# Designs tried in a protein design run: peptides against a protein of PDB entry 5VJI. Part 28

Target 1, 62 residues: chain A of PDB entry 5VJI
Amino acid sequence: NTLVVLHKSGLLEITLKTKELIRQNQATQAELDQLKEQTQMFIEATKSRAPQAWAKLQASLT

## One batch from the design tools (peptide; made by RFdiffusion4, then SolubleMPNN)

Design b2_p15_5_s1 (from b2_p15_5, 9 letters changed)
Fold by OpenDDE base, seed 4:
Structure b2_p15_5_s1 (fold): chain B 62 residues (1-62), chain A 15 residues (1-15)
Amino acid sequence: as target 1 above (62 residues)
Amino acid sequence: SRLAELQERIKQLEA
């Protein structure tokens, strides 16, 4: 059957590993996007010198 | 072969 052919050819292993790598890449990208947002909030807090800007940053870190 | 190359690359990523 199709599953046996995919397994014996090695394509099944490649496919499953590729799906896992895509998942890991998506998770890493999400963390990177969050870090970028937090960095921007930090920059804005330093510029504004407003307590509410620092509160916003703190809320994003909790 | 291309398949062998891909399989080797996958093994390297798993290490």
Scores: peptide ipSAE 0.026, ipTM 0.547, DockQ to the pose 0.026
Fold by OpenDDE base, seed 3:
Structure b2_p15_5_s1 (fold): chain B 62 residues (1-62), chain A 15 residues (1-15)
Amino acid sequence: as target 1 above (62 residues)
Amino acid sequence: SRLAELQERIKQLEA
């Protein structure tokens, strides 16, 4: 059947590994995006000196 | 369906 063919060809292994790598990449990218956002909020807080900007940054760190 | 059965088997291999 199709599953047996996929397994024997090695394509199933590649597919499953690729899916796992995509998942890991997405998790890492999410962490990176969070850090970038926090950095941007920090920059904006330092520029504006507005308490609202600092509050926003603080909320992101909790 | 046959497709659903194959998809379920694939999911079992992913676990």
Scores: peptide ipSAE 0.025, ipTM 0.515, DockQ to the pose 0.017
Fold by OpenDDE base, seed 2:
Structure b2_p15_5_s1 (fold): chain B 62 residues (1-62), chain A 15 residues (1-15)
Amino acid sequence: as target 1 above (62 residues)
Amino acid sequence: SRLAELQERIKQLEA
């Protein structure tokens, strides 16, 4: 059947590994985005000198 | 083969 052909050809492995790589990339991107957001909150805290901004940053560090 | 090349590229991405 089709699944057997895909497995024997190696295409199934390629497909599954590609999906895993996409997942890993998405996870890494999410971590990067979080770091960027935290960095922005830090910048805003230093600029505004408002305690609310520091509180917001602190809340993000969980 | 083309398939072997693609598999090798995947391995490179894994490294």
Scores: peptide ipSAE 0.026, ipTM 0.546, DockQ to the pose 0.026
Fold by OpenDDE base, seed 1:
Structure b2_p15_5_s1 (fold): chain B 62 residues (1-62), chain A 15 residues (1-15)
Amino acid sequence: as target 1 above (62 residues)
Amino acid sequence: SRLAELQERIKQLEA
């Protein structure tokens, strides 16, 4: 069957690993985006000197 | 082979 052919050729391994790498890349990118957002909130908190901005940052870290 | 090259490239990405 087709699955056996894909496995024997090595294409299945390539396909599955590619999918996993894409997933990992997306997860890492999401973490990076979150860190960037938290950094921006920190910057804004330092600029505003307002407790509301610090509260917002604190909420994002929980 | 081309397939072997692709598999090796994947191994590099895994590292």
Scores: peptide ipSAE 0.027, ipTM 0.547, DockQ to the pose 0.026

Design b2_p15_5_s2 (from b2_p15_5, 9 letters changed)
Fold by OpenDDE base, seed 3:
Structure b2_p15_5_s2 (fold): chain B 62 residues (1-62), chain A 15 residues (1-15)
Amino acid sequence: as target 1 above (62 residues)
Amino acid sequence: SRLAELQQRIQQLES
């Protein structure tokens, strides 16, 4: 069957590894996006000097 | 072959 052919050819390994790499990339990207957001909140807090902006940043870190 | 090359590259990523 198709699955056996994919396994024997090595394409299944490539596919599974690709899926894992995509998953890892997505996880890393999510962490990076979170850090970028926190950085932006920090920048906004320093610009506005508003306590609300610092509160938002603090909430994101908890 | 191209397939063998890809398999080798995947193996390198797994190490």
Scores: peptide ipSAE 0.026, ipTM 0.545, DockQ to the pose 0.024
Fold by OpenDDE base, seed 5:
Structure b2_p15_5_s2 (fold): chain B 62 residues (1-62), chain A 15 residues (1-15)
Amino acid sequence: as target 1 above (62 residues)
Amino acid sequence: SRLAELQQRIQQLES
C-alpha cells in the first residue's frame, strides 16, 4: 500500500520529521509573540507613566 | 542521490 511505499522510499521519515519541525516552529513562534506583547506593554508603560500600564506589564510577567 | 542526501540530513537532525 501507499504507506509501505513511503516507508521504503524514506519519505515517511522526512514527512514525520517535517511535522515535528513545524510543531517546534509553532511553539517558538508562540513564545516570540508573547515576548513581543510583553515588550509592547513595557513600551506603553514607559510612554504613559501611568500606574495601570505598569500593572498590566506586571500581570503579564506573573 | 538527492533522496540519500535528504535522508542523511534528517538523521543528523534526529541526533
Scores: peptide ipSAE 0.026, ipTM 0.545, DockQ to the pose 0.024
Fold by OpenDDE base, seed 1:
Structure b2_p15_5_s2 (fold): chain B 62 residues (1-62), chain A 15 residues (1-15)
Amino acid sequence: as target 1 above (62 residues)
Amino acid sequence: SRLAELQQRIQQLES
């Protein structure tokens, strides 16, 4: 059957690994985006010197 | 072969 052919050829392994790498890339990108957002909140808190800006940053870190 | 090349690329991405 088709699955046996895909497995024996190595295409199944490539396909599954590609899907996993895409998933990992998406997860890493999400973490990076979160870090960038937190960095921006830190910058804004430093500029405004407003307690609410620091509170917002603190909330994002919990 | 093309398949071998693709497998090699996958291995490089895994590292």
Scores: peptide ipSAE 0.025, ipTM 0.528, DockQ to the pose 0.026
Fold by OpenDDE base, seed 2:
Structure b2_p15_5_s2 (fold): chain B 62 residues (1-62), chain A 15 residues (1-15)
Amino acid sequence: as target 1 above (62 residues)
Amino acid sequence: SRLAELQQRIQQLES
């Protein structure tokens, strides 16, 4: 069947590996986005000098 | 073949 052909040709492995790489990329991007957000909160805290801004940053570092 | 080249590249990413 088609699945057997894909497996024997190596295309199944390529497809599955590609899906895994996409997943890993998405996970890394999410971590990067979180770091960017935390960095922005740090910048805002330093600019505003507002205690609530520091509290917001601290809450994000859990 | 093109397929062999792709497989080789995938193996490099797996290592």
Scores: peptide ipSAE 0.026, ipTM 0.537, DockQ to the pose 0.024

Design b2_p15_5_s3 (from b2_p15_5, 7 letters changed)
Fold by OpenDDE base, seed 4:
Structure b2_p15_5_s3 (fold): chain B 62 residues (1-62), chain A 15 residues (1-15)
Amino acid sequence: as target 1 above (62 residues)
Amino acid sequence: SRLAELQARIKELEA
């Protein structure tokens, strides 16, 4: 059957590993996006006269 | 083989 052929050819292993790498990439991207957001909040806090902006930043770091 | 090449590339990405 198809599953046996995929396994014996090595394509199944490639597929599974590729899926794992995609997952890892997505996780890393999420961390990067979070850092970007925190950086933006920091920038906004420095430009703001409102202490609430700093409170938002602090909350994001917890 | 092409398959071996792909598997090697995957291993490189894991490093």
Scores: peptide ipSAE 0.026, ipTM 0.543, DockQ to the pose 0.027
Fold by OpenDDE base, seed 1:
Structure b2_p15_5_s3 (fold): chain B 62 residues (1-62), chain A 15 residues (1-15)
Amino acid sequence: as target 1 above (62 residues)
Amino acid sequence: SRLAELQARIKELEA
């Protein structure tokens, strides 16, 4: 069957690994986006000197 | 072959 052919040819491994790499890339991108947001909150906290801004940053890190 | 090259690339990404 088709599955056997894909497995024996090595294409199944390529397909499955590609899917996993896409998943890992998405997870890494999400972490990066979160870091960017936290960095922005840090910048805003330093500018405003408002306790509320620091509290917001603190909450995001806990 | 092209397939062998792709498989080798996958192994590199797994390392």
Scores: peptide ipSAE 0.026, ipTM 0.552, DockQ to the pose 0.026
Fold by OpenDDE base, seed 5:
Structure b2_p15_5_s3 (fold): chain B 62 residues (1-62), chain A 15 residues (1-15)
Amino acid sequence: as target 1 above (62 residues)
Amino acid sequence: SRLAELQARIKELEA
């Protein structure tokens, strides 16, 4: 069947590894996005000097 | 072959 052909040709290994790399990339991207958001909150806190902005940042770091 | 090269590269990434 098709699965057997993919396995014997080596394409199954390539496909599975690619899927795993995509998953890892997505996880890393999510962490990066969170860091970007926290950085933005830090920037806003420094710009506004509003205590509530610092409180918001602090809450995000807990 | 190109396929063999790709397979070797995958094994390197798995290490």
Scores: peptide ipSAE 0.027, ipTM 0.565, DockQ to the pose 0.024
Fold by OpenDDE base, seed 2:
Structure b2_p15_5_s3 (fold): chain B 62 residues (1-62), chain A 15 residues (1-15)
Amino acid sequence: as target 1 above (62 residues)
Amino acid sequence: SRLAELQARIKELEA
């Protein structure tokens, strides 16, 4: 059947590894997005000097 | 083969 052919040819492995790499990329991107947001909060906190801005940043880091 | 090349590339990306 088709599955057996894909497995024997090595294409199944490529497909599965591709899916895994996509997943890893998505996870890394999510972490990057979080860091970007935290960085922005840090910048705003430094500009504002308002306690609430620092509190917001602190909450995001926990 | 092309397949072997692709498989090698996948392994490189995994490293």
Scores: peptide ipSAE 0.027, ipTM 0.558, DockQ to the pose 0.026

Design b2_p15_5_s4 (from b2_p15_5, 8 letters changed)
Fold by OpenDDE base, seed 3:
Structure b2_p15_5_s4 (fold): chain B 62 residues (1-62), chain A 15 residues (1-15)
Amino acid sequence: as target 1 above (62 residues)
Amino acid sequence: SLLQQLQQQIQQLES
């Protein structure tokens, strides 16, 4: 059957590994995006000197 | 369908 062909060809293993790598990449990207957002809030806080900007940054770190 | 069967079998292998 089709699944047996996919397994024997190695394509199933590649597909499953690719799916796992995509999942891991998505998790890592989410962490990176969070760090980028925190960095941007820090930059904005330093530029504006507004207490609200610092409060926003502090809230993101809790 | 064949697609549903394959998806189910793949999901079982992922577990």
Scores: peptide ipSAE 0.029, ipTM 0.526, DockQ to the pose 0.017
Fold by OpenDDE base, seed 4:
Structure b2_p15_5_s4 (fold): chain B 62 residues (1-62), chain A 15 residues (1-15)
Amino acid sequence: as target 1 above (62 residues)
Amino acid sequence: SLLQQLQQQIQQLES
């Protein structure tokens, strides 16, 4: 059957590994985007010296 | 996406 052919050819392993790598890449990208946002909020908090900016940063870390 | 392309290729093999 098709599954046996895909397994013997190595394509099944490559496909499943590729799916996992895509998932990991998406997770890493989400973490990177979160860090970028937190960094920007930190920069804005230091510039404004406003309690509201620090409160916004704190909320993003919880 | 790459995943969609691979899925399409697999479906072609099943036909």
Scores: peptide ipSAE 0.025, ipTM 0.552, DockQ to the pose 0.020
Fold by OpenDDE base, seed 5:
Structure b2_p15_5_s4 (fold): chain B 62 residues (1-62), chain A 15 residues (1-15)
Amino acid sequence: as target 1 above (62 residues)
Amino acid sequence: SLLQQLQQQIQQLES
């Protein structure tokens, strides 16, 4: 069957590993985007010196 | 692992 052919060719293992790497990459990208947003909130807090900006940053970290 | 499980299933079908 097709599954046996994919296994014997080595393509099944490569395909499954690739799917997992894509998933991990997407998860890492999401964490990076969150960090970028938190960094921007930190920058805005330092610029404005307003307690509201610090409150927004604190809320994002909790 | 998932790969090990699939490999085992494939081997069972081949036997």
Scores: peptide ipSAE 0.029, ipTM 0.593, DockQ to the pose 0.016
Fold by OpenDDE base, seed 2:
Structure b2_p15_5_s4 (fold): chain B 62 residues (1-62), chain A 15 residues (1-15)
Amino acid sequence: as target 1 above (62 residues)
Amino acid sequence: SLLQQLQQQIQQLES
């Protein structure tokens, strides 16, 4: 049985752990990307002094 | 069964 062999060899556990780490990495990357976008909106708001830019930033901070 | 035990362990690792 392939599943038994994978389990006994430890490969199954390593594979599952790797998948979880990839998932966590993707989640963290998504949060980082969101922060980067919010930072850019903040920079633009400070530069332009335009109410529209501040409104856009405020809308993103939820 | 052994298969059932392995399935339970897999679910534990996936959680």
Scores: peptide ipSAE 0.033, ipTM 0.573, DockQ to the pose 0.017

Design b2_p15_6_s1 (from b2_p15_6, 8 letters changed)
Fold by OpenDDE base, seed 1:
Structure b2_p15_6_s1 (fold): chain B 62 residues (1-62), chain A 15 residues (1-15)
Amino acid sequence: as target 1 above (62 residues)
Amino acid sequence: AAEKIAQMQEQLKKL
């Protein structure tokens, strides 16, 4: 049984842990991308001085 | 080779 061999060799544990680390990395990347977008909205709000740009930023932070 | 795999497993458990 291939699954039994993978379990006994420890490769199953490595595979499962790798999948979890990939998932965590994807979640962290999504948070980072959101922060980048919020930073861009902040920059635009400071440049334009338009109330609408500040409202857009505020909505993103709620 | 088995020792290297065991070390990799232990490192992954710390993450």
Scores: peptide ipSAE 0.044, ipTM 0.631, DockQ to the pose 0.021
Fold by OpenDDE base, seed 5:
Structure b2_p15_6_s1 (fold): chain B 62 residues (1-62), chain A 15 residues (1-15)
Amino acid sequence: as target 1 above (62 residues)
Amino acid sequence: AAEKIAQMQEQLKKL
């Protein structure tokens, strides 16, 4: 049975760990992208002094 | 993470 061989060899554990690491990487990347976007909105709010830009930033932080 | 992997392995063993 292929599953038994994969389990006994440790390859199944490595495969599942790799999948989990990919998931964690994706989550960290999403957080980083959100922070970059919030930083950009902050920069725009400070430059424009427009209430709308501050409203966009506020909405992103809720 | 380790617990989740162990759970997945256990589910696969039941198939």
Scores: peptide ipSAE 0.056, ipTM 0.658, DockQ to the pose 0.018
Fold by OpenDDE base, seed 4:
Structure b2_p15_6_s1 (fold): chain B 62 residues (1-62), chain A 15 residues (1-15)
Amino acid sequence: as target 1 above (62 residues)
Amino acid sequence: AAEKIAQMQEQLKKL
């Protein structure tokens, strides 16, 4: 069957490893996106000088 | 990661 052929060729292992690496990449990207958002909140807090913007930033870091 | 791959391979073999 196709599964046996994929296993014996090593392609099954490669496919599953690739899928896991894609998942890890997606997780890392989500962390980067969060950091970008926090950075933007910091910039906005600095520009506005409004206590509310600092409170928003603080809430995002918890 | 390796353990997760092994588990997925086992699941696929059961199909």
Scores: peptide ipSAE 0.055, ipTM 0.660, DockQ to the pose 0.019
Fold by OpenDDE base, seed 3:
Order: C-alpha cells, then structure tokens, then sequence
Structure b2_p15_6_s1 (fold): chain B 62 residues (1-62), chain A 15 residues (1-15)
C-alpha cells in the first residue's frame, strides 16, 4: 500500500508539513504585500497631495 | 487501497 510506505518512510509527514508551510508562507506573503501596497499608497498620497490619493489610502486601511 | 489514497488526497486538500 502506497500510503503505508509514505507513512513509514516519513514522506507523508514531510508532504503534509510542506503543504502547511506553503499555506502559511502564502498568508504571510499576502499580509506583507498588503502592507507594501498601503505604504506605496501613503507615499503617493504625500507626493500628490491630492484628496483622491488620501481617500484611496483610507479605503485600503478599513 | 484506493480508498486510503483518496483519504490522503482529501487530507492534503484540507491544508
């Protein structure tokens, strides 16, 4: 049985752990990307001094 | 068994 071989070799545990780590990495990356985008919107708002840029930033924070 | 493989695949999908 392939599942028994995978379990006994430890490969199943590695596979499941790897998938969980990928999921966690993707979640952390999404949070980081959101923060980077918010930072960029803040920079653009300060550069343009336009109310529209500040409104866009405000909408992203809530 | 095919059922055990299917169970493993389902566990992987839940992560």
Amino acid sequence: as target 1 above (62 residues)
Amino acid sequence: AAEKIAQMQEQLKKL
Scores: peptide ipSAE 0.040, ipTM 0.604, DockQ to the pose 0.015

Design b2_p15_6_s2 (from b2_p15_6, 9 letters changed)
Fold by OpenDDE base, seed 2:
Structure b2_p15_6_s2 (fold): chain B 62 residues (1-62), chain A 15 residues (1-15)
Amino acid sequence: as target 1 above (62 residues)
Amino acid sequence: AQEKLAQMQQQEKEL
C-alpha cells in the first residue's frame, strides 16, 4: 500500500520530521513574538512615564 | 474522500 511504500523509501520519516520541525518553528516564533510585544510595552512604559503603561507591562509578565 | 482517509489512518496503525 502507499504508506508501506512511503515508509520503505524513507519519505514517511522525512514528512513526519518536517511536520515536527514546522510545529517547533511555529512555537519558537510565538515565543519570539511575545518577547517582541513585551519589549514594545517596556519601550512605551519608559517613554510615557504613565502608570497604566507599567501596569500593562506587568500584566504581560505572567 | 472520508473513506480513503480512514483507510490511510488504519494503515498507519498497522505500521
Scores: peptide ipSAE 0.034, ipTM 0.601, DockQ to the pose 0.013
Fold by OpenDDE base, seed 4:
Structure b2_p15_6_s2 (fold): chain B 62 residues (1-62), chain A 15 residues (1-15)
Amino acid sequence: as target 1 above (62 residues)
Amino acid sequence: AQEKLAQMQQQEKEL
């Protein structure tokens, strides 16, 4: 069958590993995007000196 | 098409 041929050729292992790497890349990108947003909220909190901006930052970290 | 996909998924579990 097709999957037996893919397994014996090594292409199945490469395909499954590639899918896992894509998944890990997507997870890392989501964490990076969250960190960028938190950094922006920190910058805004320091500029405004408003208690509300610090409260928003704190809420994002919990 | 759906039967072919189900067959491939079953073959993957048996591999």
Scores: peptide ipSAE 0.035, ipTM 0.604, DockQ to the pose 0.013
Fold by OpenDDE base, seed 3:
Structure b2_p15_6_s2 (fold): chain B 62 residues (1-62), chain A 15 residues (1-15)
Amino acid sequence: as target 1 above (62 residues)
Amino acid sequence: AQEKLAQMQQQEKEL
């Protein structure tokens, strides 16, 4: 079957590793996007000096 | 095409 051929050729391992790398990249990108958002909230908190902006940042870190 | 993919994925689980 095609799967046995893919396994024996090593292409299946590469495909599965690529799938895992894509998954890890997506997870890392989500963490990065969260950090960017938290950084923006930090910048806004430092600019506004408003207690509510710091509270919003603190809530995002919980 | 989707049925063939599903069959391949089922075979992957059986490895």
Scores: peptide ipSAE 0.032, ipTM 0.608, DockQ to the pose 0.014
Fold by OpenDDE base, seed 5:
Structure b2_p15_6_s2 (fold): chain B 62 residues (1-62), chain A 15 residues (1-15)
Amino acid sequence: as target 1 above (62 residues)
Amino acid sequence: AQEKLAQMQQQEKEL
C-alpha cells in the first residue's frame, strides 16, 4: 500500500501540511488583493472628491 | 488515473 509507505516515511504528514499551507496562502492572497482594491478606491475617492467615488468605496466595505 | 486516485482515497480512510 503506497499510502502506508508514505505515512511510515513521514512524507504524508508533510504533504498534507503543505497542501493546507498552500490553501491558507491562497486565501490570504485573496484577502490582500481585496484590501489592495479597497485601498485604490480610497485613493481615487480622495483625489476626485466626487461623491460617486466614496459611494463605490462604501459599497466595497459592506 | 481517476480510478487510481479513488483507490488512494479509500486507502486514506483506512489509515
Scores: peptide ipSAE 0.034, ipTM 0.611, DockQ to the pose 0.013

Design b2_p15_6_s3 (from b2_p15_6, 10 letters changed)
Fold by OpenDDE base, seed 2:
Structure b2_p15_6_s3 (fold): chain B 62 residues (1-62), chain A 15 residues (1-15)
Amino acid sequence: as target 1 above (62 residues)
Amino acid sequence: AQQKLAQMQAKLQQL
């Protein structure tokens, strides 16, 4: 049984841990991308001084 | 052998 061999060798644990780390990395990257977008909206709001840009930023934070 | 490897990969995807 290949699954039993993987378990006994410790490779199953490594595989499952690697899968979890990939998932966590993806989640953290998504949060980072959201923060980058919010930061860009903030920069644009400060540059334009337009009320629409501030409204867009405010909507993104809700 | 190739079929056994494919079965192992399928099992890993389900975990």
Scores: peptide ipSAE 0.030, ipTM 0.563, DockQ to the pose 0.014
Fold by OpenDDE base, seed 1:
Structure b2_p15_6_s3 (fold): chain B 62 residues (1-62), chain A 15 residues (1-15)
Amino acid sequence: as target 1 above (62 residues)
Amino acid sequence: AQQKLAQMQAKLQQL
């Protein structure tokens, strides 16, 4: 059984740890992308002085 | 042989 061989070799533990690290990396990347978008909305709000740009920023922070 | 490898990879992805 391949699963038994992977477990006994220690490769199963490494595989599961790698999958978890990939998941965490993807979650962190999504948070980073959200922060980048919020930063851009903040920049646009400060530049335009338009109430619509501030409303858009506020909506993103809720 | 390729079908067996694909089945093994699919089982690994379910872990």
Scores: peptide ipSAE 0.030, ipTM 0.538, DockQ to the pose 0.015
Fold by OpenDDE base, seed 4:
Structure b2_p15_6_s3 (fold): chain B 62 residues (1-62), chain A 15 residues (1-15)
Amino acid sequence: as target 1 above (62 residues)
Amino acid sequence: AQQKLAQMQAKLQQL
């Protein structure tokens, strides 16, 4: 059984840990992408001085 | 051989 061999060799533990680290990395990347988008909206709001751009930023923070 | 590899990969993805 391949699963038994992977378990006994320690490779199963490494595989599961690697999978979890990849998942955590993906979650962190999504948070970074959201922050980058919010930062861009802030820059645009500052440049435009338009109330609508500030309203858009405020909506994104909720 | 390729079928066996695909089966192993599928099992690993389910863990």
Scores: peptide ipSAE 0.030, ipTM 0.541, DockQ to the pose 0.015
Fold by OpenDDE base, seed 5:
Structure b2_p15_6_s3 (fold): chain B 62 residues (1-62), chain A 15 residues (1-15)
Amino acid sequence: as target 1 above (62 residues)
Amino acid sequence: AQQKLAQMQAKLQQL
């Protein structure tokens, strides 16, 4: 049984941990991308001084 | 042999 061999070798634990780390990395990357977008909206709001740019930023933070 | 390896890899992806 491949699963039994994988478990006994310790590779099952490593495989499962690797999958979890990949998942966490993907989640963290998504949060980072969102923060980058929000930062850009903040920069644009500060530059334009337009109420619409601030409204767009506010909507993104809800 | 290559087919068996591919099957084992596919099974690993299901974990």
Scores: peptide ipSAE 0.032, ipTM 0.544, DockQ to the pose 0.014

Design b2_p15_6_s4 (from b2_p15_6, 8 letters changed)
Fold by OpenDDE base, seed 1:
Structure b2_p15_6_s4 (fold): chain B 62 residues (1-62), chain A 15 residues (1-15)
Amino acid sequence: as target 1 above (62 residues)
Amino acid sequence: AEEKLAQMQEQLKKL
């Protein structure tokens, strides 16, 4: 039984943990990317001094 | 997270 061998070897635990870590890494990366985008919108708002740029930033924070 | 992983492993063992 392949499943029994995978379990007893510890490979099943490692595989499932790896999948979970990949998922968590992807989620954290998405949050980081969002923060980077919001930072860029903030920079653009400060540079342009235009109300629409601030509105865009504010919309992204909702 | 560890509990969830353990639950998943247990489900797989039943297959």
Scores: peptide ipSAE 0.073, ipTM 0.697, DockQ to the pose 0.019
Fold by OpenDDE base, seed 5:
Structure b2_p15_6_s4 (fold): chain B 62 residues (1-62), chain A 15 residues (1-15)
Amino acid sequence: as target 1 above (62 residues)
Amino acid sequence: AEEKLAQMQEQLKKL
């Protein structure tokens, strides 16, 4: 039984842990991408001094 | 996360 072999060897645990780490990495990357976008909106808001740019930034933070 | 891993392992062992 392949599942039994994978379990006994510890490879099943490693596989599942690896999948979880990949998921966590993807989530962290998404947060970083969001922060980058928010930073860009902040820069644009400071440059334009337009109420619309500040409103856009505010909407992204809520 | 560790608890979730343990639960998944247990489920797979029952298949």
Scores: peptide ipSAE 0.072, ipTM 0.698, DockQ to the pose 0.019
Fold by OpenDDE base, seed 3:
Structure b2_p15_6_s4 (fold): chain B 62 residues (1-62), chain A 15 residues (1-15)
Amino acid sequence: as target 1 above (62 residues)
Amino acid sequence: AEEKLAQMQEQLKKL
């Protein structure tokens, strides 16, 4: 059957590993995007010197 | 990740 062929060829291992790597990449990308957003809020807080911008940054870190 | 992959492969073999 197809499953046996995929297993013996090593393609099943590659396929499952690829799916796991995609999942891990998505999780890491989400963390990176969060850090980028926090960095942007920090930059805006330093530029504006407005208390509201610092409050937004602080809220994101809690 | 490797352990999870091995578990998934084992589950597929049982089908």
Scores: peptide ipSAE 0.069, ipTM 0.694, DockQ to the pose 0.019
Fold by OpenDDE base, seed 2:
Structure b2_p15_6_s4 (fold): chain B 62 residues (1-62), chain A 15 residues (1-15)
Amino acid sequence: as target 1 above (62 residues)
Amino acid sequence: AEEKLAQMQEQLKKL
């Protein structure tokens, strides 16, 4: 069957590894997006000097 | 990650 052929060719291993790498990439991208947002909140807090902006940043870091 | 991959491969082999 197709599964046996895929396994014997090594393509199954590559396919599953690729799927895992995509998942890891997505997780890393989510962390980067969060860091970008936190960085923006930090920039806004430094510019405004408003306690509310610092409170918002602090809440995001917990 | 490697262990998880091995587990997934084993599950697929049973189908």
Scores: peptide ipSAE 0.076, ipTM 0.701, DockQ to the pose 0.019

